# Peptides against a protein of PDB entry 5H65: the designs that were tried, part 176

Target 1, 294 residues: chain A of PDB entry 5H65
Amino acid sequence: QYLERTPLCAILKQKAPQQYRIRAKLRSYKPRRLFQSVKLHCPKCHLLQEVPHEGDLDIIFQDGATKTPDVKLQNTSLYDSKIWTTKNQKGRKVAVHFVKNNGILPLSNECLLLIEGGTLSEICKLSNKFNSVIPVRSGHEDLELLDLSAPFLIQGTIHHYGCKQCSSLRSIQNLNSLVDKTSWIPSSVAEALGIVPLQYVFVMTFTLDDGTGVLEAYLMDSDKFFQIPASEVLMDDDLQKSVDMIMDMFCPPGIKIDAYPWLECFIKSYNVTNGTDNQICYQIFDTTVAEDVI

## One batch from the design tools (peptide; made by RFdiffusion4, then SolubleMPNN)

Design b2_p21_7_s1 (from b2_p21_7, 12 letters changed)
Fold by OpenDDE base, seed 2:
Structure b2_p21_7_s1 (fold): chain B 294 residues (1-294), chain A 21 residues (1-21)
Amino acid sequence: as target 1 above (294 residues)
Amino acid sequence: SLADQLLEYSKQADKNSVPPF
């Protein structure tokens, strides 16, 4: 839909909700550090949460490693199991379950591992060699996902998280419902296990100025604005540099705002009630800035 | 690949306690 450009001064006088096309300069933005802007968003309950840090994951996996794998759950029609006992660390047992496709073990690049008792370091090493890794624990009758505070699926450097509030976890044997046990599409895995997957998003507040007025608009975007996936940026130095370059382009340090480039974007207004106070807020939507940079 | 070798190793009935990592 074609929207005519509206000056900020006019927007600031209008009631919400409305959609606008604007041309403004990015006076400032928050947070300044990229890692602080990447969050996890639930598409169902709309909760925003922080991406767990390595230290948080270490604790979760250390706790999981205190539990002994149940021998009765080894070697099912779904997976072949191998158990190791570490010489150190008080004889920690680590179980790796190799998920089969139609009763046959696939190649490593197609194979999903279920790991029980592994450390973060061990899991990361395996995720770089196999298609995917799921941290699991022994349940009463089946393997179960270890903890939704940790990734439910790790593919290379990508950690897939689920919403604790919205997920209704099912046991690992529900992976049998997947027709293709070689591609391991995260959404399919999530569906099979009753997980509502969280989405990586950039969350930033932009202060926009077009010379007629100033307003704050927040950005919540997964991959459109920068044309860079939020899911990959934290683990890729080149992508981080790219985002930093884009932000520096629109908001260059040490330069006056008069010399800033113009940003064209769409914003929508909406009403927020905080107690007795009604406030109009603004959100950036359907905007790509990368095309203007190239 | 090494990973594939580990897969084959996992099929073995040996009681080797050396983990694949």
Scores: peptide ipSAE 0.033, ipTM 0.643, DockQ to the pose 0.013
Fold by OpenDDE base, seed 4:
Structure b2_p21_7_s1 (fold): chain B 294 residues (1-294), chain A 21 residues (1-21)
Amino acid sequence: as target 1 above (294 residues)
Amino acid sequence: SLADQLLEYSKQADKNSVPPF
């Protein structure tokens, strides 16, 4: 798509919806802190959610660890089970279920673990050794996902979350529907378990100024704008630094806006109804800063 | 650690559960 550049003053006078190519300076942005800009977005209900904090997850897993694994649910055709009893935590039982591929245990780097009674720390350690981890609990007839407030799938440092509103959870045996039980594609796992996966997104409001006008546009993007996945940034210090550097480049502290670099980006306008008031809002789309900074 | 024990268990299980082909 080719769009001619339009000055902000002209855009501000036009009706929505429209798409524009603009060249502007980033006067300011909100939120200023990276951790506040990363959200979880449901593609179905469009609810934005906060990424759970470590403390939140600790509580969930601690609560889950108070329940004893059901012996009747161990060692099925889908998984082999091993139970450990902790020595220092009042005999907390931890069940680990190793998901098999066609009745055979995969290599660790291909193996999905179902963890029952594990702490966040333990789960994180395991996620570094095995392909994937799903926190589970003993249901009435089958293992079940522990809690959608926690990740339904952990792969390395990536925590995959599901939408509580849109998901209709199915028991763990539904993983049998997956032909390939070695790759553990998050979307496939989600589908099998009836989960609507949430998307990590950067959510930011940019105040753009091209000298002719000032416009606020919001950014909701998962990996294109910064060329950094929102799903990884919270767990990677280097990625965090990279985002900070990018934002500092656009909005250098202690420097006047006249010296700010120009940003070329695409924005779309749309109508929003807030009560009786109709307003036009703007969203950045199809923009990569690395390519658009002049 | 628990992780180490699980890893060893998995390795042992893999040895005992090799594909027939």
Scores: peptide ipSAE 0.049, ipTM 0.680, DockQ to the pose 0.012
Fold by OpenDDE base, seed 5:
Structure b2_p21_7_s1 (fold): chain B 294 residues (1-294), chain A 21 residues (1-21)
Amino acid sequence: as target 1 above (294 residues)
Amino acid sequence: SLADQLLEYSKQADKNSVPPF
């Protein structure tokens, strides 16, 4: 449906829920730092989580490295296993399991690695040489995913996370259900392992001003608003620069708001109950800003 | 490094389509 442009002063007087098309200036936004705006969102329970920091992952993998790989779980029909003993770090053992496709070892660019006892640095290096990496541990009867606090799948620089609340983890042998063991589609891997994948999202609060009124609107978007995937931005300096440029364009530092460009967007109002207080909130939706910048 | 060792192994495996273990 075609929505006519509505001034903010009119919107602020109306009941929710409603949808609006607006034209406003971005007076300010929060958070100011890009890395703080990237979150993980569960599509089922809608929980928002912080993206784990490198330090958090280091701890998880260090803890995983304290456990010795179970020899009984090596070399199954699903994977071939090799163990390395480090010369340093008191002889840390690292087990790597190469997942086979129909009993045949795939090419490295098609091969999924399961890793026990690897450090973050080692895993990252391997993810650049092989198709995918899954951090695992030895369970009682099978290999299992190491920890949902860490990525369940690493492809190049992309870390895929799962929801702790909604996932019901299954053992690694469930990867046998995948007919094609070469492409390693994250959603397929997640389904096989009982994981509900989290989605990377930009989460920001925009203060919008059209000269008639001021309104705070919430942005939660994966890839439409900036035309940049939230899943890739943390690991790509060029994408980070692009987002920063867009934000600086709409909200330039040291310049008066009168000189700011106009932002056209769609917002929806909704009711929020906080205790006894009813509040109307606003969310940006179905909006792309990058087309005017390119 | 571990990565280098795995890479060499992978190259051999790619050629033979069968791991040497």
Scores: peptide ipSAE 0.035, ipTM 0.679, DockQ to the pose 0.012
Fold by OpenDDE base, seed 1:
Structure b2_p21_7_s1 (fold): chain B 294 residues (1-294), chain A 21 residues (1-21)
Amino acid sequence: as target 1 above (294 residues)
Amino acid sequence: SLADQLLEYSKQADKNSVPPF
């Protein structure tokens, strides 16, 4: 839809909700660190979560590795199992379950591994060589997802997370419902396992100034604003540099705001009520920033 | 490669003492 440009001073006087097209300079933004701007968002409960740090994952997988794989759960129609005992670490047991497609072990690039007792380092190595990895543990009658605090699916460098609040986990044998056991689409895996997948999003607060007024606008976007997927940016140095370059372009350090480029974007106003306090907030939407500011 | 080793191990009945990590 076409919207006429509205000056910030006019917007600041209007009631919410409304949609606006604006032209403003990015005076400042928060958070300044890209890592802090990437969050996990649940599409169902709308909770925002931090992306787990490597250290967090290390703890989870170390804890999981203290549990011994149940030998009775090995070698089902769904998967072939191999178990190792490490020479170090007090004889840690590691089980790798190779998911079969119609009873046949697929090629590595199509194969899903279920890992029981693996460390983060080991899992990462495997995820770079096989299609996908799911960290699992031995349940009572079946393998189960290890922990929703960790990725439920790892594909290369991409970690897929699920919502603890909204997910109703099902056992690993529910992967049998997947007709195609070679592509391992994250959404399909999630559905089979009763997981509500979280979405990677950029979450930022922009302070916008058009010379008539100053307005803070919230950004929550997965891949459109920067034309960079939030799901990939944390694991790709080039993508990180690109985002940093974009932000530096709009908000260059050490330069006066008068020299800043103009940012054109859409914002929507909405009401937030905190007890007796009614506040109007603003969110950026349907906006793509171009690297080339002419 | 690691992948090749794992695939080979998956075909074998014997357990390896050390995972090919």
Scores: peptide ipSAE 0.040, ipTM 0.689, DockQ to the pose 0.013; fails the geometry check

Design b2_p21_7_s2 (from b2_p21_7, 9 letters changed)
Fold by OpenDDE base, seed 3:
Structure b2_p21_7_s2 (fold): chain B 294 residues (1-294), chain A 21 residues (1-21)
Amino acid sequence: as target 1 above (294 residues)
Amino acid sequence: SLWEQLEELSKQFDKNSVPPF
């Protein structure tokens, strides 16, 4: 729907909830560091959480590597299994299960690997070579997802995470429900395993100034605002540079706000109650920033 | 190494469907 532009001074006087189209300068934003602005969001419970860092994952996979693969769970109709024993790491056992498509091993680039006892480094190497990897553990009667604190699926450099609160994990044999065992679509894998996938989102607070007033607006967006997927930005230097360039364009350091470009966006107001305090807050929505100065 | 062995396996996958281990 068409919305007329509303000055910030008028918006600041109005009750929530309402939707507005605005034209304002980005006076400032937070957080300033890109890696701090990328979060994981649950579409069901709306919990926001940090993207796990390498150190966090190292701990999880190191713990997983202390658990020996169960020999009874190897070589099923779903997957073929191979086990290696490390020589110099206290005899750590690593099991790799190669998921078959209709009983046949697919090509490496379309084969899903299930890995037990792998380190982060090994898992990353596998994901780059075989494309799709799920960290798993030996359960009581079947392989199970290792830990929802780690990715449930790694594809290349992309880590797919699930919500601990909303997920009801199912065993690995539920991958049998997937008719096509070559494409390994993250949402399909998640559905099969009872996982509610988390969404990568940019989470930022913008201070907007149109000369009539100043307003703080919240941004939570996955790929529309920057036209860059939040799911890919942390692992791609070029995408990071692009986001930084966009932010520097709208909020250039060391220059006066009078020289800042105008940002056109949609914002919605909403009420927030913190104890006895009622506050009107604002969120950016349905907005794509232009690369050109407007 | 484990990695070297996996690389070799990947080559086999790329050539033909391999039998179960």
Scores: peptide ipSAE 0.031, ipTM 0.655, DockQ to the pose 0.012
Fold by OpenDDE base, seed 1:
Structure b2_p21_7_s2 (fold): chain B 294 residues (1-294), chain A 21 residues (1-21)
Amino acid sequence: as target 1 above (294 residues)
Amino acid sequence: SLWEQLEELSKQFDKNSVPPF
């Protein structure tokens, strides 16, 4: 939809909700650190949560590694199983289950591995080599997802998470419902296992100034604003550098705002009520800025 | 090690397209 440019001073006087096209300078933004701006968002309950740190995952997988794989759950129609006993680490047992496609093992780059008792380091190595990995544990009657606090699926360097509140976990044998057991689309895996997948999002607050007024606008975006997926940025140094370059271009350190470039974007206003306080807030939408530097 | 064994299994997967075990 076409919108005429509106000065911030006019916007600040208007009631919500409305949509605007603006031209303003990025006076400042928060958070300043890229890793702090990347969050996980549930599309169903709208909860925002932090991306787990490596240390958090280490603890989860270490705990999982204390459990012994159930021999009765090995080698089903869905997967072939191999078990190793480590010489060190108190004889830790690791089970790897190779998911078959119509009874046949696919190529390594198309094979889904179910890992029981693996460490974070081992799981990461496997995900880089075999692409798709699910951390699991032995349940009462079937393999089950290890923990929703950890990724339900790791593909290469991408960690896919599920919402604890919205998910109703189903056992691993539900992967049989997938017709194609080679591509391992995260959304399809999630659906089969009763998981509501979380979305990686950039979450930022921009302070915008066009010389007529100043307002704060909220940004929550997965891949449009920077034309960089939030799901990939934390694991790719080049993508991180690109985001940093974009932000430095619009908000260059050490120079006056008069020299800042103009940012063109769309914002929408909305009402927020906190008790007796009624506030108008603003959110950036349908805006791409990456073309200015990439 | 576990990893060395898995690497060998991976090679066998790609070569034979059949279960290595």
Scores: peptide ipSAE 0.030, ipTM 0.659, DockQ to the pose 0.013
Fold by OpenDDE base, seed 4:
Structure b2_p21_7_s2 (fold): chain B 294 residues (1-294), chain A 21 residues (1-21)
Amino acid sequence: as target 1 above (294 residues)
Amino acid sequence: SLWEQLEELSKQFDKNSVPPF
């Protein structure tokens, strides 16, 4: 949609909701740390939560690794099971369940692994080799997802999380509802297991200044603004450097704003009511930062 | 080791020669 450019001073005088195209300088932004700007967002309840740190995951998987796999749940029509006993760690048992497609084991790169009793390090190694891994535990009658505080699905280096508030977990045998047991689309896996998947988002507040006025705009974006997926950035140093470079370009430290490049973007205004106070807020939307826009 | 065994299993999968467990 084409919008004419509107100066910030004019926007600040107008009622919400409206959409605008602007050209402004990025005076400042928050948070300054990239890892603090990446959040998990529920599309249903709209809760924003932190991405779990490695230390958090270590605790969850260490706890899971203390549990012994239930022998009665091994080798079903859905999966073939292999159990190993570690030489150390008090003989920790690790079960790997290989999900079959129509009773046949697929290729390793297409095979979903259900891991029971694995550590974070082990799970990561498996996900890099087999592509798709679900951490599970032995339930009363079936395998179950280990914990929604941990990823419900790991594909390569991408950790897929579910909303604790909105999800109603179902047992692993519900994966039988998937006709295709080779592609392992995260949304399909989530649906089968009763999970509402969380979305990785960049969450930032931009202070924009075009010389006519100053405006704070909220950014919540998954992959459009930086043309970098929020789901991948935390696991890729090069992507992190790219985002940092972009932000440093628009908001260089130690330099006066007069020398800042211009940012062209779309913003929408909306009303927010906090008790008796009504405020107009602004959100960046449908905006891609490109080198040619600088 | 577990990982060596899994690597071997992976190779077998790729060759479609994995016996059922």
Scores: peptide ipSAE 0.028, ipTM 0.642, DockQ to the pose 0.012
Fold by OpenDDE base, seed 5:
Structure b2_p21_7_s2 (fold): chain B 294 residues (1-294), chain A 21 residues (1-21)
Amino acid sequence: as target 1 above (294 residues)
Amino acid sequence: SLWEQLEELSKQFDKNSVPPF
């Protein structure tokens, strides 16, 4: 829909909810560090969570590695199993289960691996080699997902997370419901295992100034604003550099705001209740910076 | 090592589609 440009001074006087097209300068933004702006969002319960740090994952996988794989759960119709015993780590056992397609092992680049007792480093190496890895543990009657605080699926360098609140985990044998056991689409894997997948999002606050007024607007976006997926940026230095360059372009350090470029974007206003107080907040939507630079 | 064995396994998978378990 077409919206006429509205000055910020006019917007600040209006009731919510409304949608606006604006032209403003990015006076400042927060957080300043990119890694602090990337969050996980649940599409069902709408909780925002921090992306787990490497140290957090190390603890989870270390704890998982203290448990011995159950021999009774190896070599089913769904997967073939192999176990290794480490020599230097008190005989830690690592089990790798290779998921079959119609009883036949697929090519290595199409094969889903289930891993028990692996370290973060080992799992990452496997995901780079085999493309798809699920950290699992031995349950009472079947293999189960290890922990929703860790990725339920790792593909290459991408970590896929699930919502602890909204997920109702099912055992690994539910992967049998998938017709195609070669592509391993994250959403399909999640559905089979009863997982509500979390979405990577950029969460930032922009201070916008058009010379008539100053307005703070939130950005919550997965891939449209920067034309860069939030899901990939943490693991790709070039993508990180690109986002930093975009932000430096709109808000260059060490120069006056008069020299800043104009940003055209869409914002929507909405009401937020804080006890007895009503506040109007603003959110950027349907905006791509590459298309909106003046 | 585990990794050497996995590398060998992957090669066998690609050639024969038969796991050496």
Scores: peptide ipSAE 0.028, ipTM 0.647, DockQ to the pose 0.012

Design b2_p21_7_s3 (from b2_p21_7, 11 letters changed)
Fold by OpenDDE base, seed 2:
Structure b2_p21_7_s3 (fold): chain B 294 residues (1-294), chain A 21 residues (1-21)
Amino acid sequence: as target 1 above (294 residues)
Amino acid sequence: SLAEQLLEYSKQADKNSVPPF
């Protein structure tokens, strides 16, 4: 929909909700560090969550590794199982379940691994080699997802997370509902297992100034604004550099705002009630800046 | 590929073998 450009001074006088097209300079933004801006967002309950740190995942997988795989759950129609005993003092048992497609093991690049008792390091190694890995545990009658605090699916360097609040977990045998057991699309896996996938998003606060007024607008965007997926940026140094370059371009350090480039974007206003106080907030939407940079 | 080798190894390895990590 076409929107005429509106000066910030006019916007600041108007009631919400409304949509605007603006042209403004990015005076400042928060957080300044990219890793702090990447969050997980639930599309159902809309909760924003921090991306778990490696240390957090280590703890979860270490705890999982204290549990012994149930031999009765090995080798079903869905998967073939192998179990190893580590050579460490504890003799940790690790089970790897290779998911079959119609009773046949697919090629490694198409094979989903279910890992029970693996460490973060081991899981990461497997995900890099076999692409798709789900950390699991032995349930009462079936394998189950280990913990929604950890990824429910790891594909290469991408960690797929689910919402604890909105998910109603189903056992691993529900993967049988997938017609194609080779592609392992995250959304399909999530659906089969009763998981509501979380979305990686950039969450930032922009202070915008067009010379007529100043307002703060929030950015919550997965891949449009930077044309860089939030889901991949934390694991890719080049993507991180690209985002940093974009931000430095719009908000260059060491120079005055008068020399800043103009940013054209769409913002929407909305009402927020905090106790007795009503506040109008602004959010950036349907905006891509990368094309202007390249 | 290494991945294929690991898969085959996993299929044939004894329970007491080292995991293909």
Scores: peptide ipSAE 0.039, ipTM 0.634, DockQ to the pose 0.013
Fold by OpenDDE base, seed 4:
Structure b2_p21_7_s3 (fold): chain B 294 residues (1-294), chain A 21 residues (1-21)
Amino acid sequence: as target 1 above (294 residues)
Amino acid sequence: SLAEQLLEYSKQADKNSVPPF
């Protein structure tokens, strides 16, 4: 699709919906803090959610740890189980279930752990040693996902979340439907457990100025704009620095806008109804920032 | 593997032992 450049002054006069190619300077952006710009988005219901903070997760896992693992649910054809009783935490019981592939325990780098009664710290430690971790609890007849307010799957430093609204949770034995019990693809795990996975997205508001007009456009992007996955940025200092550098490049502090580089991007307009008020909004799409921005 | 080692450890360890985190 070829689009000619359109000045902002012309765009501001046109009805929505339309798509445009623009060249503008990034006068300002919000939020200024990276952690505030990363959110979770449901592809089905389109709800935007905050990424849970460590403190939020601590509470969830602490609550989960108050429940005792059911001995009757241990050591199935799907997994081998072990329970520990902590010495200094009022006898907290922690169960670790090692998911087997065709009855055989996989290599550690391919093994999925189901953890019951673990703290956030313990879960994170395990995720560093094993490929995948799922926080679970004892249900009535089977292990179940602990809480969709927490990650349903942790792989290394990546926390995978599910939509509470759109998910219809199924018990852990549904993982049996996965033929390959070594790779643990997040989407496959989600499907097996009835989870609609949330997508990490950068959500930002750009104020764009091309000298003819000023336009506010939203950025909602997972990995294209910065060429950095939103799913990884919060847990990687280098990626955070990279995003900060990019934003500083486009909107350098202490410098006049006349010296700002030009940003070429695509925007689409759309109508939004807020009560009785109709307004046109703009969203950046199909745009990647280039190193040679001039 | 580490998983096997941990599993074996867990099987042999006292049920009141600390998990191998």
Scores: peptide ipSAE 0.040, ipTM 0.580, DockQ to the pose 0.013
Fold by OpenDDE base, seed 3:
Structure b2_p21_7_s3 (fold): chain B 294 residues (1-294), chain A 21 residues (1-21)
Amino acid sequence: as target 1 above (294 residues)
Amino acid sequence: SLAEQLLEYSKQADKNSVPPF
């Protein structure tokens, strides 16, 4: 819907909720570090979560590696299993289950691996060589997802996470419901396993100034604002540089705000109750700025 | 609510430190 431009001074006087089109300068933004702006968002319960870092995952996978794979769960119609014993003093067991398509192992670049007892390093190596990897554990009657605190699916450098609150996990044999066992679309895998996928989102606070007023607006966006997926940016140096360039363009360091470019965007106001205080907040929506970098 | 979470995040944005993978 078309909205006329509204000056910030007028917006600041109005009750929420409302939608506005604005033209303002980005005086400042938080957080300044890109990696701090990337969060996980549940589309169902709307909980925001931190993206686990390597140290968190190491702990989860180390714990998983203390559990011995159940021999009874190896080599089913769904997957062929191979087990290794590490040469270290502990003799850790690692099981890799190769998911078959119609009873036949697909090409390595199309094959889903289920890994049991693997370290983060081992899992990452496998995900770089094969199509997809799911960390699993031995359940009572079937393999199960290891832990929703870890990725339910790793594809190359992309880690796919699920919501602990909203997911109702199903056993790994539910992957049989997938007709195509070669593409391994994350949403399809999630659906089969009862997982509500989390979305990577950029979460930032913008201080906007149009000369008539100043307001703070929040950005929560997955891929529209920068035309860069939040899901990929943490693992791609070029994408990180691109986002940094965009932010530096709108909020260049070392120069006065008078020289800043104008940002055109949509914002919506909404009411927030914080204890006894009622506050009006603003959120950026339906805005793309990547074209302005050209 | 999501709105409350965003507000809280804004207040703590400069303190948040979530390293990448």
Scores: peptide ipSAE 0.038, ipTM 0.515, DockQ to the pose 0.651
Fold by OpenDDE base, seed 5:
Structure b2_p21_7_s3 (fold): chain B 294 residues (1-294), chain A 21 residues (1-21)
Amino acid sequence: as target 1 above (294 residues)
Amino acid sequence: SLAEQLLEYSKQADKNSVPPF
């Protein structure tokens, strides 16, 4: 439906829920740092969580490396296994399992690696070479995903995470259900392993001002607003610069708001109850910033 | 492929060798 542009002063007087088209200036936004605005969102339970930091992952993989690979779980119909013992670090054992397609080892760029006992650095190196890596551990009867606090799948520089609340993990042999063991689509891998994949989202609060009123609106978006995937921005300096440029354009430092460009947005109002307090909140939706602004 | 190379390497490498990351 066509929405007529509504001034903020009028919106602020109306009951929720409603949808509006607005034209306003971005007076300010939070958080100011890009890395703080990227979150993980579960599409099922709607929980928001922080993207794990490198230090968090280091701890998880270090803990995993304290466990020795089970020799009984090596070399199945699904994968070929190789184990190394490091000369340093008290003889840490690292197992790499190469997933086969119908009993045949695929090309490196199509091969899924399962890694047991690897460090973050080692896993990242392998993901750059093979494109698909799953951190695993030895279970009682099969290999299992290492930890949902770490990525369940790393593809190049992209880390795919699963929801701890909604996932019911299945063992690695469930990858046999995939007919095509070369493409390694994250959603297919997740489904096979009982994982509900999390979505990367930008989460920001915009303070909007159109000269008639001031309104705070919440932004939660994966790739439409900036036309940049939230899933890629943390690992790509150029994408980070692009987002920073967009934000600096709409909210330039050191100049008055009168010189700010106008932002056209769709916002929806909704009711929020916090104890006995009822308030109306606003969320940006179905909005893309113009490429011409960049 | 690199995978094949790694497999071949592992067959020839000592037990205490470091993985060719």
Scores: peptide ipSAE 0.041, ipTM 0.597, DockQ to the pose 0.013

